# Peptides against a protein of PDB entry 1ZZD: the designs that were tried, part 31

Target 1, 109 residues: chain A of PDB entry 1ZZD
Amino acid sequence: FQVVNPYLLRDLVDLGIWDEGMKQYLITQNGSIQGLPNVPQELKDLYKTVWEISQKTIINMAADRSVYIDQSHSLNLFLRAPTMGKLTSMHFYGWKKGLKTGMYYLRTQ

## One batch from the design tools (peptide)

Design b1_p26_1_s3 (made by RFdiffusion4, then SolubleMPNN; from b1_p26_1, 13 letters changed)
Fold by OpenDDE base, seed 5:
Structure b1_p26_1_s3 (fold): chain B 109 residues (1-109), chain A 26 residues (1-26)
Amino acid sequence: as target 1 above (109 residues)
Amino acid sequence: MEEEEEKRKLEEMEELLKKLKELEEE
């Protein structure tokens, strides 16, 4: 199975660039959109997977017990923190729509 | 019960995102 950030999926759909080819690309790239020429730079700056995080950041986060990252999952993380209101709305919107996974990702095939 | 669990997850995500951003800016 592939785990994709549901907020990323929404943004790609809103841009009208989501299709089967895009889906397969994301699967092979473990959720990374950095190599896509038709994606705005703003989205690339917003979304990074665990593999795209600097080694320095990874090491520092591992040393901080209050930061819990499951590196066994393909996780897209926001680099720019949204407002509390936006986070809350996005999270509970996904929950109410019956996402099978938590707020980080949606299972896709 | 489920709603409270989701609220807890939201808080965890917010904390994670905040720390990640700060670390990348170092």
Scores: peptide ipSAE 0.008, ipTM 0.262, DockQ to the pose 0.082; fails the geometry check
Fold by OpenDDE base, seed 4:
Structure b1_p26_1_s3 (fold): chain B 109 residues (1-109), chain A 26 residues (1-26)
Amino acid sequence: as target 1 above (109 residues)
Amino acid sequence: MEEEEEKRKLEEMEELLKKLKELEEE
């Protein structure tokens, strides 16, 4: 399996270059942006070190945190003060539990 | 099958990021 870094996703959206093509590219490239011509070099440099960590290691670290997150706690965190870190935790929690985490939490707004 | 699952996860994150940005602008 592959995980796209949520911070990278945010930055790509902020640049206005996120689209269906970009999404498919990241899926096939295991989250690597190094081969993208429309991405600033500064962004490539920033996320190069992140990509150099195995996706399995990243997922394991996230999974370790998600073990202590339940649905009600995740929901409360999202409603009170959503941050990128909290979204990441919820993403992996939802993935681990086979839930549509994003849609689940947005419907409670 | 794996690709479809990843597409779903990415779509969920896109929606969450959109909501987060809206909240940050308030």
Scores: peptide ipSAE 0.020, ipTM 0.338, DockQ to the pose 0.051; fails the geometry check
Fold by OpenDDE base, seed 2:
Structure b1_p26_1_s3 (fold): chain B 109 residues (1-109), chain A 26 residues (1-26)
Amino acid sequence: as target 1 above (109 residues)
Amino acid sequence: MEEEEEKRKLEEMEELLKKLKELEEE
């Protein structure tokens, strides 16, 4: 599944550009708006900085699922310019939250 | 040990990062 950032959704609605086409675009772009020509640069810059927060939300959801299911599940993490430091932070954050399965799919935007 | 498992998982992540960088360079 793909989670849409609720703040991003709000901002896209406020811009009047949220529609079915935009939804499909975000699905294919893993939530990235960086390639959209009709989005203000300020908004693009904002969501560069908040992307890690969105990933923490994904980790939290995965952890919540792991508490109630017996089978292991894959965790998909998306990063902008991934570094070892960021990977380490996500690993131990997930560990602290009780994830049974480590990071299996790493993707960059 | 928990610490050993953490180390193994970290090494796995390092390998994933390496593969990702290689793919980006191609």
Scores: peptide ipSAE 0.009, ipTM 0.275, DockQ to the pose 0.101
Fold by OpenDDE base, seed 1:
Structure b1_p26_1_s3 (fold): chain B 109 residues (1-109), chain A 26 residues (1-26)
Amino acid sequence: as target 1 above (109 residues)
Amino acid sequence: MEEEEEKRKLEEMEELLKKLKELEEE
């Protein structure tokens, strides 16, 4: 299980390397792009850092039981009028939902 | 089943990203 960083998704699309193969790769690699030869090292370094930060955030989210939002419901709401802020919120709410239900559980590398 | 769900969510995120880019370009 994994949650794909929306900024990473954006960058992959901008690079023109987002395709069905990439989708499957990310799913099987728990969101890691470190092994991709067609990704610039700069992006690998950037998202390595993001991954590390995200792990810390996930731990904090796991401890917070007071806030629960259904991921599917939130996703549907955000799809109505997408903004960068909503994308970010959707990502984090997905993490919270995943930690509680297993849907978006981010595995450790 | 779980991988299919992840794929679905990824596709939904992709669609959302496309819509976001369209809005930003306007």
Scores: peptide ipSAE 0.015, ipTM 0.325, DockQ to the pose 0.060

Design b1_p26_1_s4 (made by RFdiffusion4, then SolubleMPNN; from b1_p26_1, 15 letters changed)
Fold by OpenDDE base, seed 5:
Structure b1_p26_1_s4 (fold): chain B 109 residues (1-109), chain A 26 residues (1-26)
Amino acid sequence: as target 1 above (109 residues)
Amino acid sequence: MEEEEKEKKLKEMEELLKELEKLEAA
């Protein structure tokens, strides 16, 4: 279970590359866009930091019985009882107060 | 959004990320 960063989603849509294929790609890459050749490097650098923070937060949340990290490929998060609060913490550590938009849910295995 | 606005938002987000990095380091 993962959620696409709303800014990332916006940018991908703006680039005209958001489709089912991209969705599947992001699922396999756990939200990483680093391997996308048609994304500006500046955005990759920015979202790399977002991804790193998110993953670190996920690791810290692993103590929660409802949160599991699947490392079969990359760090994937599985939530038994996902809440908006947890999702926010996963991707926007420390940003809870500033979020105004919803998140796009990507369903994984 | 317009490119100029996008650039502004990007810069804002970068600054926020820097703050978050500091917070994570603490």
Scores: peptide ipSAE 0.007, ipTM 0.264, DockQ to the pose 0.036
Fold by OpenDDE base, seed 1:
Structure b1_p26_1_s4 (fold): chain B 109 residues (1-109), chain A 26 residues (1-26)
Amino acid sequence: as target 1 above (109 residues)
Amino acid sequence: MEEEEKEKKLKEMEELLKELEKLEAA
């Protein structure tokens, strides 16, 4: 389960590159768009800080809870039994700090 | 996941957190 950044989702839709493949990519990359060749660099720069803040928040919360790493050579961190409230609060903390645009909300599994 | 492996991964995440803090401070 993963919550996609609503501002990022809007921008990807506006670019016309949002599809099932993009959805699966974001899931495997823990929300990062830094490795996408079809995303403008200006958007990568915009969401870089938001992503870093979000990752910091996730790591801080994971330090006090059970953690799971999906790949042995990956830094993708998952919380064990996360509540919807914690997931949303983690993302909104980073989103509000870096972005001030419209929202297009989507939950992924 | 074994407890020792969890501790190892947690340490790696703490190191990542330290790097993220440096990036945010810059």
Scores: peptide ipSAE 0.015, ipTM 0.267, DockQ to the pose 0.049
Fold by OpenDDE base, seed 4:
Structure b1_p26_1_s4 (fold): chain B 109 residues (1-109), chain A 26 residues (1-26)
Amino acid sequence: as target 1 above (109 residues)
Amino acid sequence: MEEEEKEKKLKEMEELLKELEKLEAA
């Protein structure tokens, strides 16, 4: 069970880049947006510290946009030796190409 | 999902990665 930061979610929606692909990307990146090329640096800087805040302590001021993720329903894939950079790029590429519902949770071995 | 289906999906993800690598090399 993973909770998306409601403030981050709001900002992504305001940027018009929130969709199912973005959702799947965040699942695989544990909520990190640092690897997204289409996100303003200012937003990345803002959420560097916010990412450190416990999900249970985040005040949900955007309840209508809240997204909860059940990882038990996601397919888990294990890749032998991919770098985090490659995984991030792969997920973004999949999102960019329209693979919005076909992205799975990837783990490194 | 069946283990075989998981393997198929893994293969698809690996192929996607290969395509990305080709694009990065261009």
Scores: peptide ipSAE 0.015, ipTM 0.310, DockQ to the pose 0.051
Fold by OpenDDE base, seed 3:
Structure b1_p26_1_s4 (fold): chain B 109 residues (1-109), chain A 26 residues (1-26)
Amino acid sequence: as target 1 above (109 residues)
Amino acid sequence: MEEEEKEKKLKEMEELLKELEKLEAA
């Protein structure tokens, strides 16, 4: 399963380009921003190498960003407690078992 | 969204972090 990088989420919000359309795009692109014309190349290069993020960092960033995200649909992803909890646990377990794939922006199935 | 919902979510995520830390320690 795929989720969005929390650092990427932060940067997209800071760029002012985060919206529902962007969210859906990332989901369909498996978290990749490489095809986005309105994203600076610097960010594209950065996130080529951002595959592993500590689960603690992910949770902290998600918690922090949920406070600042004003887009209702984006926040709804975080507010679905049971789904988010299960997904996070699955990612953490996978990471611990050696998948070495960082967890990103959470979403419902 | 309501500010209260944001705060609630923040607390929920913090609690989840604690649970994950317990799992990590196991």
Scores: peptide ipSAE 0.009, ipTM 0.294, DockQ to the pose 0.049; fails the geometry check

Design b1_p26_2 (made by RFdiffusion4)
Fold by OpenDDE base, seed 2:
Structure b1_p26_2 (fold): chain B 109 residues (1-109), chain A 26 residues (1-26)
Amino acid sequence: as target 1 above (109 residues)
Amino acid sequence: EEELEELEEELEESEEELEELEEEFE
């Protein structure tokens, strides 16, 4: 069981703020980064926990996942290694792809 | 040093898991 989402881990490493202190903080905060002053707001919005977002936002993320994730590959992921960590990662992957695409189109128009 | 090595190992494992997950969606 992964306490830290691998996508979040990558983004924190890219920001240069990942360390043992950050790891312990995330464990204590059940994966929430909302209280971190050195994390960009966009990243906080991306990695809000299920308890920190509205039901509407959850539905939007699910819709984005359906558009940007190959269902056959998603099923293969579930069959090979059905863990909460992977499910969470898949959830945020779909959201991140949807968010990036949405932001791109909004900037283009 | 031991804590750093453990952190690096965890990072490597997490990155590998991320890469595998991304490959499934490409």
Scores: peptide ipSAE 0.018, ipTM 0.266, DockQ to the pose 0.074; fails the geometry check
Fold by OpenDDE base, seed 5:
Structure b1_p26_2 (fold): chain B 109 residues (1-109), chain A 26 residues (1-26)
Amino acid sequence: as target 1 above (109 residues)
Amino acid sequence: EEELEELEEELEESEEELEELEEEFE
């Protein structure tokens, strides 16, 4: 399945740097563009993966957004039994509701 | 043209998978 965020893909195409090599790089890096020297810092800041920000920051952002999206039950369950997958899902859900940029990568098994 | 078609397919698949992931969380 596709692991690259569709909005990131569009931005890389617009930069003229999208190719098969870039695709393979992103797959091996789980969607991270932080190591790419030819990508503007603005895009790197926008498309940080769940591994590139602290888990505490992710939880705080999810909690802040939960006040407005009525996800109190989901948040409580998450805090009692946190997993990387659930944390990622919550972060991306909150991110989309706030900024409408979608997730920066699809979760892998 | 082929590269554009591949990009469009990848974008469509990614958007569908994103929607499924979001539905699981709601």
Scores: peptide ipSAE 0.012, ipTM 0.232, DockQ to the pose 0.036
Fold by OpenDDE base, seed 3:
Structure b1_p26_2 (fold): chain B 109 residues (1-109), chain A 26 residues (1-26)
Amino acid sequence: as target 1 above (109 residues)
Amino acid sequence: EEELEELEEELEESEEELEELEEEFE
């Protein structure tokens, strides 16, 4: 069950480029839009996947998160029975709210 | 369009659950 980022979906719909071909492309590319010539670079920068982010940026994000985890109670979103869809939605919501790396440790109880 | 509406509903439900969780930790 590969969940497409709902915010990415919305932005692609707003651009008028969302179709079944685009959906299949995203599935085959594990959610990456970097190879799409008709997507603005600003959106490509916004929706970089973990694999498209430099190791340095990942480390910086993890360090920033560590500072937030130390001060803010780790939003260990202990969702008792999170569906993968709900987890993905929460992850992207957290990302959009500036929680750079919200769901590092999904401890499913 | 239906898929987008379903995803928006899932997001709204997720936001409500996050707010409930934040209140529980306070």
Scores: peptide ipSAE 0.015, ipTM 0.316, DockQ to the pose 0.051; fails the geometry check
Fold by OpenDDE base, seed 1:
Structure b1_p26_2 (fold): chain B 109 residues (1-109), chain A 26 residues (1-26)
Amino acid sequence: as target 1 above (109 residues)
Amino acid sequence: EEELEELEEELEESEEELEELEEEFE
């Protein structure tokens, strides 16, 4: 299983710092970005919790949400009740739906 | 463009793995 969160990959591309070197670094660090000096602290804080949760747990949450929530509802859950579990579920579910529909969204700060 | 292609490849692989995990837990 890929250790790197798909939304993290997108954010790194948007920052213009995604390359083969970054890929290898993340693999070596088991998806941790905490040691990267060129990543904004806000992103480190966001993805720290994702790194701390097992990938299996994240996938289970995403699978559960896929039955009940669409992309817009996932965003609403993030904004109104930004729990760590909901955030991770939203990211993976939103990513999956984004790929299938060709839709990309940016989360609000 | 190269960075985007790399991202798309990684996302595709991740989607396949996610679908396999979802099927396991359904």
Scores: peptide ipSAE 0.012, ipTM 0.252, DockQ to the pose 0.036

Design b1_p26_2_s1 (made by RFdiffusion4, then SolubleMPNN; from b1_p26_2, 11 letters changed)
Fold by OpenDDE base, seed 4:
Formats: C-alpha cells, sequence, structure tokens
Structure b1_p26_2_s1 (fold): chain B 109 residues (1-109), chain A 26 residues (1-26)
C-alpha cells in the first residue's frame, strides 16, 4: 500500500505548477515527477528517496490528528470522517493560504 | 494498476474538496 506523498503535492503547489495538466501527468506517470522539467532537481532527489508514503502511515498521521511538518505553527481543522482526499485538500488549501507549517491538529466533528 | 487508481481517486477527491473550500472562503 503506497499513496502519493502529500508533501510532494504541497511542494508542487508552492512551485505554482499545480493544475489539471499536472494532475493528469502524475496519474499517467504513477506519481513520478522525475520527468518534469519545471521541477527543481533538488526536489526530484528528495522525493526519489521519499517517493511515496504508505497508506498506513497516512492513516497513522490522521489518527494522531495531525500532519506534522513542524510544530512552530499549527492549523486546526474540523472534519467529518476524514479521508486521504480530504487531508490532501486541506493541505493544499493551507499551503495556498501561506500556512507552510501544514496541518497540526485535526478534529473530528 | 492499483496505485494508479488510488492516485486518481485521491486527486479527484482532493480537487473537488479544495474547490469547495475555496468557494467557502470567498
Amino acid sequence: as target 1 above (109 residues)
Amino acid sequence: DELLEQLEAALKEAEELLKELEEEAK
């Protein structure tokens, strides 16, 4: 069980290259960014090592009610029955709004 | 491919929810 690394998605948003085309590219490339010319090599190297995150790990992070990037700043979110998709969406939203520390606390409603 | 299917599903869901959140923020 492997799932797309949510931090990769964050970084793609940060680069401002996330769009429908990028989404389709990732789908066709099985999550690989190695072939993208507009992605810094440093990022490619990083995610070559941490290419994917297990679904189990993601579930564990959700169970801990947080996705930790750092703990200097926190984002509190309220969700009903969070899924991978919901977590990803919140991460994207937070990043786009300048919350670089990511999700700190997830509360269930 | 199972991974491909998972990716497609996750990204689709994420995109839809993100759109909803953006609309709520307006």
Scores: peptide ipSAE 0.020, ipTM 0.334, DockQ to the pose 0.119
Fold by OpenDDE base, seed 1:
Structure b1_p26_2_s1 (fold): chain B 109 residues (1-109), chain A 26 residues (1-26)
Amino acid sequence: as target 1 above (109 residues)
Amino acid sequence: DELLEQLEAALKEAEELLKELEEEAK
């Protein structure tokens, strides 16, 4: 299945460009937004490194709060019971910080 | 400490957004 980064989804929604067409586009492009003309280059630069990460790695880091597209081309949300403790916060902060710095965190760990 | 609290709030908001996206996709 294909994982869609939850932060990417948030940003696409904030841009007001999330719709069925966008979903289908992401399916065909394996989650890449690089070819979208209506997405700011700043956002493309941010998530370019995310696209370079293996699907398995992304799943391992954020499966409990991520969405995915299965082989049936449907968008599904995979949410486990919320765990919002300090450990979870630190984990996602490190991940998010890595995204903002060109995925340095994920490349070094 | 304040950073962690803000992050937890942001994560909660993200989960709610994802839930809405799932419902919209149905």
Scores: peptide ipSAE 0.018, ipTM 0.266, DockQ to the pose 0.026
Fold by OpenDDE base, seed 3:
Structure b1_p26_2_s1 (fold): chain B 109 residues (1-109), chain A 26 residues (1-26)
Amino acid sequence: as target 1 above (109 residues)
Amino acid sequence: DELLEQLEAALKEAEELLKELEEEAK
């Protein structure tokens, strides 16, 4: 299952482009907004790093087979009210630890 | 799906290579 970044959701709502179609798009794109033509490049750059780290973490988890991942969709878990710094730190930690030891710990809701 | 599997395989290979380099550096 996939959890949308709450800050990204806020920004999409503020842009007035959030709807059911956008939701479905994000699901099929594993949370990426890079392919959206109606989103400012500055926002794409802002969320690119977090998305890339998340994807690397998921790939690392799958590669080490420490966490089962449903092949139908990517698994992205976020805390209920996270800060961008906290999310980045969690993903870096998970990726680094997974890369070095194959051990993953994710704290979520 | 298939792309993810390819990336997983590439990452696994990279991890093994890094491990070998770390051991040689000791």
Scores: peptide ipSAE 0.008, ipTM 0.212, DockQ to the pose 0.107
Fold by OpenDDE base, seed 5:
Structure b1_p26_2_s1 (fold): chain B 109 residues (1-109), chain A 26 residues (1-26)
Amino acid sequence: as target 1 above (109 residues)
Amino acid sequence: DELLEQLEAALKEAEELLKELEEEAK
């Protein structure tokens, strides 16, 4: 399964563009928003590095073309000028949380 | 398998990028 970055989901929701179509798009693009015309460039730049550093994991899980959204994510953090370290930490925090939920979900299926 | 080849190429590129980022962070 593919875990979408919870902060990205938040930002897409805030932009009012999150829907099933967007979800399917992200599935086909392995979470990349770089090709979306209705996303501000600043947001693309913000998530570019996060996307790039996760490519190894995403590719390893590419056999499962699905997006899992953890509805339990309530943390709403926004960093105006995040460092590389902060972006990495945010990404892996959300990823680990999503993976834990995903593993539980897969086990119960 | 064309898809497999593309994935392998992308994986290699991602590994190199991760290596660079790790070295920069140290």
Scores: peptide ipSAE 0.014, ipTM 0.295, DockQ to the pose 0.071

Design b1_p26_2_s2 (made by RFdiffusion4, then SolubleMPNN; from b1_p26_2, 10 letters changed)
Fold by OpenDDE base, seed 4:
Formats: structure tokens, C-alpha cells, sequence
Structure b1_p26_2_s2 (fold): chain B 109 residues (1-109), chain A 26 residues (1-26)
């Protein structure tokens, strides 16, 4: 199944540029936001596309940032028994606030 | 066409999730 990052949509709404026209444009661009002229570059750098990245990719990104073993274990345990809501919260919180903060969030759950 | 429909559906779902997140944050 395909999943779109709702925080990206929120950011676009906050910018006041999200509408049906933009939605249709994104569809024609296969989810790429890179061509949107009125989107700040920092958002383009952050999200790249509207697509939510896989949990495996998130784990890999965390590993690249030298996550402690205990943090890695907590993340793995979380992924083994996730609800969709928890996965969404983890993914989007970590994506928006950064992986370190996201890992802290997971440890507290 | 199939990919576009999938993206459209995903965008609709994401809009719903966005609203839920906003409600939780409010």
C-alpha cells in the first residue's frame, strides 16, 4: 500500500498553498514536491516526495547516525508489535523532529 | 494511470491523518 506523509501536507497547508490544484499537480508528478516553486527549499530537502519512507529505511538512517544498541533494541521491539497509530506517530514524529528525538519518543512508549 | 490512482488514494488518506494529528495537537 502507498502511504503519504501527513506532516508534509500539514506544512503545505500551513503555507496556505495546499488545495485541489496542488493535489492534482502532485499526482501528475508522482509525488515529487521538488518542482513546486512556492515551497521552501528546506521542506524540499526534508521530504523529497510525499511518500512515507519504509520503517527499514528509518532504521537504516538511525543506524547511520550511530544509534546506541539500547535505542536500536527499543525501536526493533516497537516495530515487532506496532499498531498503525503508533507506527504513524513514531515515523512522523521522528521524521519531523529528527531521529534522535524520535528514538527518545520510542523509548518512552 | 494506476499509479496516479494509488497516489490519489494515498493523498486522501494522508489528508485524513493530517486532520487527526491536528486534532490531537489542539
Amino acid sequence: as target 1 above (109 residues)
Amino acid sequence: MEEEEALEEALEEAEERMKELEEEAA
Scores: peptide ipSAE 0.087, ipTM 0.638, DockQ to the pose 0.075
Fold by OpenDDE base, seed 2:
Structure b1_p26_2_s2 (fold): chain B 109 residues (1-109), chain A 26 residues (1-26)
Amino acid sequence: as target 1 above (109 residues)
Amino acid sequence: MEEEEALEEALEEAEERMKELEEEAA
């Protein structure tokens, strides 16, 4: 399971570097933009947490919890495990910075 | 291969969503 932030793609488009070749390149790089020399470091930092943390891993770790991901409207996460919650909060906090709507709810139980 | 295909699909979906967001913003 993979989720890609559409605003990241927007930013790449704004940089004028998004095309089919870039898409294929990202696939070969497992979605990492860290190795792209023509991407500003601040952009790499902004999306690093979102992109570099496996979505599958995040979902698996939160499998027994309420997880709702909607990039168009909101991100909502409900976790019980503090350590897992911390990791997830970091992930979604990074995502929030890259989204217009961001994360509305993060709750640890 | 499965992860690569999943990423490809996710990128395609994100690209579509990106276009929709741009259209909505214009």
Scores: peptide ipSAE 0.162, ipTM 0.718, DockQ to the pose 0.027
Fold by OpenDDE base, seed 5:
Structure b1_p26_2_s2 (fold): chain B 109 residues (1-109), chain A 26 residues (1-26)
Amino acid sequence: as target 1 above (109 residues)
Amino acid sequence: MEEEEALEEALEEAEERMKELEEEAA
């Protein structure tokens, strides 16, 4: 199950660059923002793509992979009070590297 | 083609969630 990070869209809107053209471009790029014009490098470095995996999938991956076990503090917070904000933080701040790999794997299955 | 359709749907849902988050923050 795949979802798009709404906070990335918010950031693009705040920049005043989100429009139908950009939306269609993202679709053709399979969610990659790396090639988008007028997007600050900071956002490209932060988000990489629009994708995030479902909460259930994150939990399953954390249980299955040692990389996520080492991030038990973030997982604990996630399980205690999961919110979209926390999911965003876990995706792009805490578990960014591991989640990116897992997300790619799941999408290609 | 199927992936593009899935992404389009996901983007539409994300736009809705974005609006909800903005409303909650206001």
Scores: peptide ipSAE 0.171, ipTM 0.732, DockQ to the pose 0.035
Fold by OpenDDE base, seed 1:
Structure b1_p26_2_s2 (fold): chain B 109 residues (1-109), chain A 26 residues (1-26)
Amino acid sequence: as target 1 above (109 residues)
Amino acid sequence: MEEEEALEEALEEAEERMKELEEEAA
């Protein structure tokens, strides 16, 4: 399954560029905003930074997980005994609590 | 196609979560 950072969507909404067309574009771009010309570079940099910070944290949080970064905007998470609820709770809790950990794009395999 | 479908679902869930966060902040 895949997970998208809700704060990213919030920022896109705040920019007034979130619509069905944008949604479809993101699907074709595997969730990446880096190629969007109408998104400020500051925002791109922000989420890149958050993404970078989260890597080590995510890895350290679970021994039963393997994290692979195969591209700049995606995280492949491998779980030995995965539960959807556990994964969702972990990531969204971190975001909600402002732990400086953000998932730009999460994909489990 | 499977990846795109999964991403579409993830985007929909993220939209819902975004709305929840906005409501909590209001």
Scores: peptide ipSAE 0.142, ipTM 0.709, DockQ to the pose 0.086

